# Peptides against a protein of PDB entry 3JWR, part 309

Target 1, 323 residues: chain A of PDB entry 3JWR
Amino acid sequence: TRELQSLAAAVVPSAQTLKITDFSFSDFELSDLETALCTIRMFTDLNLVQNFQMKHEVLCRWILSVKKNYRKNVAYHNWRHAFNTAQCMFAALKAGKIQNKLTDLEILALLIAALSHDLDHRGVNNSYIQRSEHPLAQLYCHSIMEHHHFDQCLMILNSPGNQILSGLSIEEYKTTLKIIKQAILATDLALYIKRRGEFFELIRKNQFNLEDPHQKELFLAMLMTACDLSAITKPWPIQQRIAELVATEFFDQGDRERKELNIEPTDLMNREKKNKIPSMQVGFIDAICLQLYEALTHVSEDCFPLLDGCRKNRQKWQALAEQ
Target 2, 298 residues: chain A of PDB entry 3JWR as posed
Amino acid sequence: TRELQSLAAAVVPSAQTLKITDFSFSDFELSDLETALCTIRMFTDLNLVQNFQMKHEVLCRWILSVKKNYRKNVAYHNWRHAFNTAQCMFAALKAGKIQNKLTDLEILALLIAALSHDLDHRGVNNSYIQRSEHPLAQLYCHSIMEHHHFDQCLMILNSPGNQILSGLSIEEYKTTLKIIKQAILATDLALYIKRRGEFFELIRKNQFNLEDPHQKELFLAMLMTACDLSAITKPWPIQQRIAELVATEFWEQGDQVGFIDFVCTQLYEALTHVSEDCFPLLDGCRKNRQKWQALAEQ

## One batch from the design tools (peptide; made by RFdiffusion4, then SolubleMPNN)

Design b2_p24_6_s2 (from b2_p24_6, 11 letters changed)
Fold by OpenDDE base, seed 3:
Structure b2_p24_6_s2 (fold): chain B 323 residues (1-323), chain A 24 residues (1-24)
Amino acid sequence: as target 1 above (323 residues)
Amino acid sequence: SEAERKEYEEARKLLEEQLEKFAQ
């Protein structure tokens, strides 16, 4: 395609020029082509292209295929969300110095997972999928959408001309897919809530050890969640705009819940309760986000900008909730 | 498996409890 030719022939700017090492990064001013260029830079600067012998054209095609398999009619869970998740992962690995704590296969898996974790997202949560008796709800017992996202990821990875993992051994390929699956499934907040206590306790007791395979897996899950939720850490103007996108998608779900399922939506998804957004954001930060970024900062102090951003946004949302 | 389903239901319940804290 012309798009592929343009991407493959383009000079990829440096990570510094693209600012993709910054935790404060925003994609709002970037074209789709520029987001793809940023993604190439992430793979390159993490040494993934070299270490796994990725062909440039294949990587370009894969990126465009991933982007194409996000829906354009979804307000938040689209390519830009996946791209921002991957950018946060890249920043955490580079600027946050987490790269030095992980294997190349783990890094490869995390970056692929971050880009792929919401593939074909429909703008509705697992609860809606289950309640609507969607065919996907019959295929998977839990984490319905996350299983679907992984299936879409696997489909793309195995598609002709998109096989960015073709340079891996059979064992490396199996390991990578296992980690990708675990990482995508970890973006189910239900699983996060279940597992986070173990992570926080290990950190609190100073018993956290990345050389332990179980603790490594736990850390990768927590890191995925930290990147997935990273919108809450962004500079206030960016945070506000992203929060509006999230609210739009949630309200669209709530409207569908009323219309299609004849149920009253929760306050989070109720358009009539838009004025509660600031207080709900404070509650979300306190219940879900703060402890995660605190714990992540304990693993690597260079991740502090995520925690600092979360704290600053909490203050801003609190001030709005008091008005 | 039935065990996995039960574990997920527990996780979902915990999530719902957390969501209720800020969705009020």
Scores: peptide ipSAE 0.299, ipTM 0.853, DockQ to the pose 0.674
Fold by OpenDDE base, seed 1:
Structure b2_p24_6_s2 (fold): chain B 323 residues (1-323), chain A 24 residues (1-24)
Amino acid sequence: as target 1 above (323 residues)
Amino acid sequence: SEAERKEYEEARKLLEEQLEKFAQ
């Protein structure tokens, strides 16, 4: 395609020029081509292209295929969300110094997972999919959408001309797919709520050890969630704009719940309750976000900008809730 | 699978309870 030819022939700017190592990064001013160039730079600077012998054209095609399999009519869970999740992962690995704590296969899996974790997202949550009796709800007993996202990821990875993992051994391939699946499934907040207590207790007791395979898996899950929720850490003008996109998508779901399911939506999904957004954001930060970024900062102090951003945004939302 | 389903339902309920606290 013309898009592939343009991407494959383009000079890829440095990570410094693209500012993709910054936790304060914003994609709002970037074209789709520039987001693809940023993604190439992430793979290159993490040594993934060299270490796993990726062909440049295959990587370019894969990136464009991933981007194409996000829906354009979804307000928040689109390519830009996946791209921002991957950028936060890249920043956490580089600026946050987490790269030094992980294997090359774990890094490869996390970057693929971050870009792929919401593939074919429909702008509705698992509860809506279950209540609407969608065929996917019959295939999976839990984490319905996250299983679907992984299936889409696997389909793309196995598609002709998109096989970025072709340089891996059979054992490396199996290991990588296992980690990708675990990382995508970890973005289900229900699984986060279930597992976070173990992680926080290990940190609190100073017993956290990345050499333990179970604790490694737990850490990768927490890191994925931290990147997926990273919009809450952004500078206030960016945070406000992203919160509007999230609210738009949630209100669209609530409108569908009323119309299609004949149910009253929760306050989070209720357009008539838009005045509660500031207080709900404070509650979300306190219940879900703060402890995660505190624990992540304990594992790597260089991740502090995520915690600091989250705290600053809590203060801003609290001030709006008091008005 | 039944045990896994029950554990997930409990986790989902905990998430819903946390999200409801945001709406109150």
Scores: peptide ipSAE 0.296, ipTM 0.852, DockQ to the pose 0.814
Fold by OpenDDE base, seed 4:
Structure b2_p24_6_s2 (fold): chain B 323 residues (1-323), chain A 24 residues (1-24)
Amino acid sequence: as target 1 above (323 residues)
Amino acid sequence: SEAERKEYEEARKLLEEQLEKFAQ
């Protein structure tokens, strides 16, 4: 395609020029081409292209295929969300110095997972999919969308000309796919709520050890969630704009819940309760986000900007809730 | 497995309870 030709021929700017190592990064000013260039730079600067012998054209095609399999009519869970998740992962690995704590296969898997974790997202949550008796709810008992996202990820990875993992051994390939699956499934907040207590307890007791395979898996899951939720850590102007996109998508679901399911939506998805957004954001930060970024910062102090951003946004949302 | 389903339902319920705390 013309898009592939343009991407493959383009000069890829440095990570410094693209600012993709910054936790404060915003994609709002970037074209789709520039987001793809940023993605190439992430793979290159993590040594994934070199270590796994990726062909440039294959990587370009894969990136464009991933981007194409996000829906443009979804307000939040689109390519830009996946791209921002991957950028946060890249920043956590580089600026947050987590790269040195992980294997190249784990890094490869996390970056692929971050870009792929919401593939073909439909702008509705698992609860809606289940309650609407959607065909996907017949395929999977739990984490319905996350299983679908992984299936889409696998389909793309196996598609002709998209096989970025062709340089891996059979064992490396199996390991990578296992980690990708675990990482995508970990973005189900229900699984996060279930598992976070173990992670926080290990940190609290100073028993956390990345050399333990179970603790490694747990950490990768927590890191994925931290990147997936990283919008809450962004500078306030960016946070506000992303919160508007999230609210738009949630309200669209709530409107569909009323119309299609004849149910009253939860406050989070109720357009009529938009004035509760600030207080809900404070509650979300307290219930879900703060402890995660505290624990992540304990694993690597260089991740502090995520925690600091989360705290600052809590203050801003609290001030709006008091108005 | 049935055990995994039950564990997930418990996790989902816990998530819903957490979400209700700040959605109210």
Scores: peptide ipSAE 0.286, ipTM 0.848, DockQ to the pose 0.787
Fold by OpenDDE base, seed 5:
Structure b2_p24_6_s2 (fold): chain B 323 residues (1-323), chain A 24 residues (1-24)
Amino acid sequence: as target 1 above (323 residues)
Amino acid sequence: SEAERKEYEEARKLLEEQLEKFAQ
């Protein structure tokens, strides 16, 4: 395609030029081409292209395929969200110095997972999928959408001309897919709520050890969630804009819940409760976000900008909630 | 497994409870 030709022929700017190492990064001003270039740079600067012998054209095609399999009519859970998740992962690996704590296969898996974790997202949560009796709800008992996202990821990875993992051994391939699956499934906040206590307890007791395979898996799950939720850490103007996108998508779901399911939406999904957004954001930060970024910062102090951003945005939302 | 389903349902309920706490 013309798009593939343009991407494959383009000079990929440095990570410094693209600012993709910054935790404060915003994609709002970037074209789709520029987001793809950023993604190439992430793979390159993590040494994944070299270490796993990725063909440039195959990587370009894969990126475009991933982007194409996000829906354009979804307000938040689109390519830009996946791209921002991957960018935060890249920043955490580089600026946050997490790269040195992980294997190349883990890094490869995390980056693929971050880009893929919401593939074919429909702008509705698992609860809606279940209540609407969608066919996917019959296929998967839990984490319905996350299983679907992984299936889409696997489909793309196995598609002709998209096989970015072709340079891996059979064992490396299996390991990578296992980690990708675990990482995508970890983005189900229900699983996060279930598992976070163990992670926080290990940190609190100073017993956290990345050499332990179970603790490594737990850490990768927490890191994925930290990147997935990273919008909450962004500079205030960016955070506000992203919060508007999230609210738009949630209200669209609420409107569908009324129309299609004949149910009253929760306050989070209720357009009529727009005035509660600031207080809900404070509650979300307190219930879900703060402890995660605190724990991540304990693993690597260089991740502090995520925690600091989260704290600053809590203050901003609290000030709005008091008006 | 049924055990995994039950554990997930408990986790989902816990998440919903957390979400309700800040949505109220």
Scores: peptide ipSAE 0.285, ipTM 0.848, DockQ to the pose 0.799

Design b2_p24_6_s3 (from b2_p24_6, 10 letters changed)
Fold by OpenDDE base, seed 1:
Structure b2_p24_6_s3 (fold): chain B 323 residues (1-323), chain A 24 residues (1-24)
Amino acid sequence: as target 1 above (323 residues)
Amino acid sequence: DEEERKEYDEAVELLEKALEELGK
């Protein structure tokens, strides 16, 4: 395609020029081509292209395929969300110095997972999928959408001309796919709620050890969630704009819940409760976000900008809630 | 498998409860 030719022939700017190492990064001003260029730079600067012998054209095609398999009519869970999740992962690995704590296969898996974790998202949550009796709800017992996202990821990875993992051994390939699956599944907030207590307790007791395979897996899951939720850490103007996108998608689901399921939506998804957004954001930060970024900062102090951003946004939302 | 499903359902309930309390 012309798009592939343009991407493959383009000079890829440095990470410094693209500002993709910044925790304060915003994609709002970037074209789709520029987001693809940023993605190439992430793979290159993490040494993934070199270490796993990726062909440039194959990587370009894969990126475009991933982008194409996000829906344009979804307000928040689109390519830009996946791209921002991957950028936060990149920043956490580089600026947050987590790269030095992980294997090349783990880094490869996390970056692929971040880009792929919401593939073919329909703008509705697992609860809606279950209540609507969607065919996917019969296929998977739990984490319905996350299993679907992984299936889409696997489909793309195995598609002709998209095989960015062709340079891996059989064992490396199996390991990578296992980690990708675990990372994508970890973005189910229910699984986060289930597992986070173990992680926080290990940190609290100063018993956290990445040399333990179980603790490594747990950490990768927490890191994935931290990147997925990273919009809450962004500078206030960016945070407000992203919160509007999230609210738009949630309200669209709420409207569908009324129309299609004949149910009253929760306050989070109720358009008539828009005035509660500030207080709900404070509650979300307190219940879900703060402890995660605190724990992540204990693993790597260089991740503090995420925690600091989250705290600052809590203050801003609290001030709005008091008006 | 049944225990894992039960644990997941409990986690979903906890999440839903937490989300319902948002903004109160």
Scores: peptide ipSAE 0.458, ipTM 0.911, DockQ to the pose 0.887
Fold by OpenDDE base, seed 4:
Structure b2_p24_6_s3 (fold): chain B 323 residues (1-323), chain A 24 residues (1-24)
Amino acid sequence: as target 1 above (323 residues)
Amino acid sequence: DEEERKEYDEAVELLEKALEELGK
């Protein structure tokens, strides 16, 4: 395609030029092409292209395929969300120095997972899918959307000309897919709620050890969630804009819940309760986000900007809630 | 696994409860 030709022929700017190592990164001013270039740079600077012998054209095609399989009519859970999740992962790996704690296969898997974790998202949560008796709800008993995202990820990875993992051994391939699956599934907040207590307790007791395979898996899950939720850590102007996108999508779901399911939406998804957004954001930060970024910062102090951003945004939302 | 499903459902309930409390 013309798009592929343009991407494959383009000079890829440095990570410094693209600012993709910054936790404060914003994609708002970037074109789709520039987001793809950023993605290439992430793979390159993590040594994934070299270590796994990726062909440049194949990587370009894969990126474009992933981007194409996000819906443009979804306000938040689109390519830009996936891209921002991956950028946060990249920043956590580089600036946060988590790269030094992980294997190349784990890094490869996390980056692929971050980019793929919401593939073909429809702008509705698992609860809606289940309650609407959507066909996807018949395929999976739990984490319905996350299983679908993984299936889409696998489909793309196996598509002709998109096989970025073709340079891996059979064992490396299996390991990578296992980690990708676990990482995508970990983005289900229900699973996060279930597992976070174990992670926090290990940190609290100073028993956390990345050499333990179970604890490694747990950490990768927590890291994925931290990147997935990283919008809450962004500088306030960026946070406000992203919060608006999230609210738009949630309100669209709430409207559909009323129309299609004949139910009253929760406050979070109720357009009529938009005035509660600031207080809900404070509650979300307290209930879901703060402890995660505290724990992550404990694992790597260089991840502090995520925690600091989260705290600052809590103050901003609290101030709005008091008006 | 029935136990896994039960544990997941409990986790969902906890999440939903937590999210419902956000607006209060």
Scores: peptide ipSAE 0.465, ipTM 0.914, DockQ to the pose 0.908
Fold by OpenDDE base, seed 2:
Structure b2_p24_6_s3 (fold): chain B 323 residues (1-323), chain A 24 residues (1-24)
Amino acid sequence: as target 1 above (323 residues)
Amino acid sequence: DEEERKEYDEAVELLEKALEELGK
């Protein structure tokens, strides 16, 4: 209640002051309150508050509820990751000029999805959840964690005093929820691997058309992944620090795999293979990231800073791998 | 549904293979 009162009464700085339009944005210096203020500004500057008649107090409560439903004992997949994903989405929409290509409902859905896409993340991947026979593995056959994240998102949206979508018509509400679900599920990298080839081929053949509903859905999925992975695009000092958080979480999983499952972890999750992090980062950039940011830049040239950042960090990681 | 499941499992395998090769 006190936190809500403080947030609701606070002056929300401009996007310029908060630098949330910058692709180089860092949250490291921000308090939790400041991250919430940034989030309010994102909703406001995307005209979502006005267009969907959001009550300020309800939006504040919703933001705090989302933040509260991320775990503090998870090194990377926490509120700060979700916040940074949303900030990258905001920057891509504004500075990257993608907002002009999307409907207000799509923008609303993407921002909610970005903030919500890892709700109640447990610091372990779908493979661990499945192998450990976790109760969640009984509920969902595929994309276990992403389904759980969506369920958490829906629970919050329907909670008393958190109903930021109450101003929508029934049809708008259904459409928004559909897009949110698709966007959250799209953060499963397995689905990215499955679908990216179609997206890249459409771009390569110059056949990409956002007026096609299937291609629109495909684009939204790719955009979500691009924002989810956007740490790889950040200035080098930021990239290094985030990479350490990712490594910490992966090593924690690897330690649990040894202890709880009696299995040898993969190199990516093996603490004893810490010296391979630079080469693994290069491999990750080449295998997963570069083509995505190249394709995104073809859709909107103003997204080039993401591609440029990714290329620069590849060079930095490569230099470390050669030592 | 069964085809979709198979396609997903194949995608997971591709991802896992890609990730396993990162450290090499």
Scores: peptide ipSAE 0.465, ipTM 0.913, DockQ to the pose 0.897
Fold by OpenDDE base, seed 3:
Structure b2_p24_6_s3 (fold): chain B 323 residues (1-323), chain A 24 residues (1-24)
Amino acid sequence: as target 1 above (323 residues)
Amino acid sequence: DEEERKEYDEAVELLEKALEELGK
């Protein structure tokens, strides 16, 4: 395609030029081509292209395939969300110095997972899928959408001309897919709620050890969530804009819940309760976000900008809630 | 398995409850 030709022929700017090592990064001013260039740079600077012998054209095609398998009519859970999740992962690995704590296969898996974790997202949560009796709800016993996202990820990875993992041994391939699956599934917030207590307790007791395979898996899950939720850490103008996108998608779901399921949506998804957004954001930060970024910062102090951003946005939302 | 499903359902319930209480 013309898009592939343009991408494959383009000079990829440095990570510094693209500012993709910054926790404060914004994609708002970037074209789709530029987001793809950023993604190439992430793979390159993490040594994934070299270490796993990725063909440039194959990587380009894969990126474009991932991008095209996000829906454009979804307000938030689209390519830009996946891209921003991956950028946060990249920043956490580089600027946050998490790269030094992980294997190359883990890094590879996390980056692929971050880009792929919401593939074919439909703008509705697992609860809606279940309540609507969607066919997907019959395929998986839990984490319905996350399993679907992984299936889409696997489909793309196995598609002709998209096989970025072809340079891996069979064992490396199996390991990578396992980690990708675990990482994508970890973005189910229900699983986060279930598992986070163990992580926080290990940190609190100063017993956290990445050399333990179980704790490693737990950490990768927490890191995925931290990147997935990283919009809450962004500079205030960026945070506000992203919050509007999230609200739009949630309200769209709420409207569908009323129309299609004949149920009253929760306040979070109720357009009529839009005035509660600031207080709900404070609640979300307190209930879900703060402790995660605190714990992550304890693992690597260089991740502090995520925590600091979250705290600053809490203050901003609190001020709005008090008006 | 059934145990895994039960544990997941409990986690979902906990999440839903937490989300319902946001801003209250």
Scores: peptide ipSAE 0.460, ipTM 0.912, DockQ to the pose 0.798

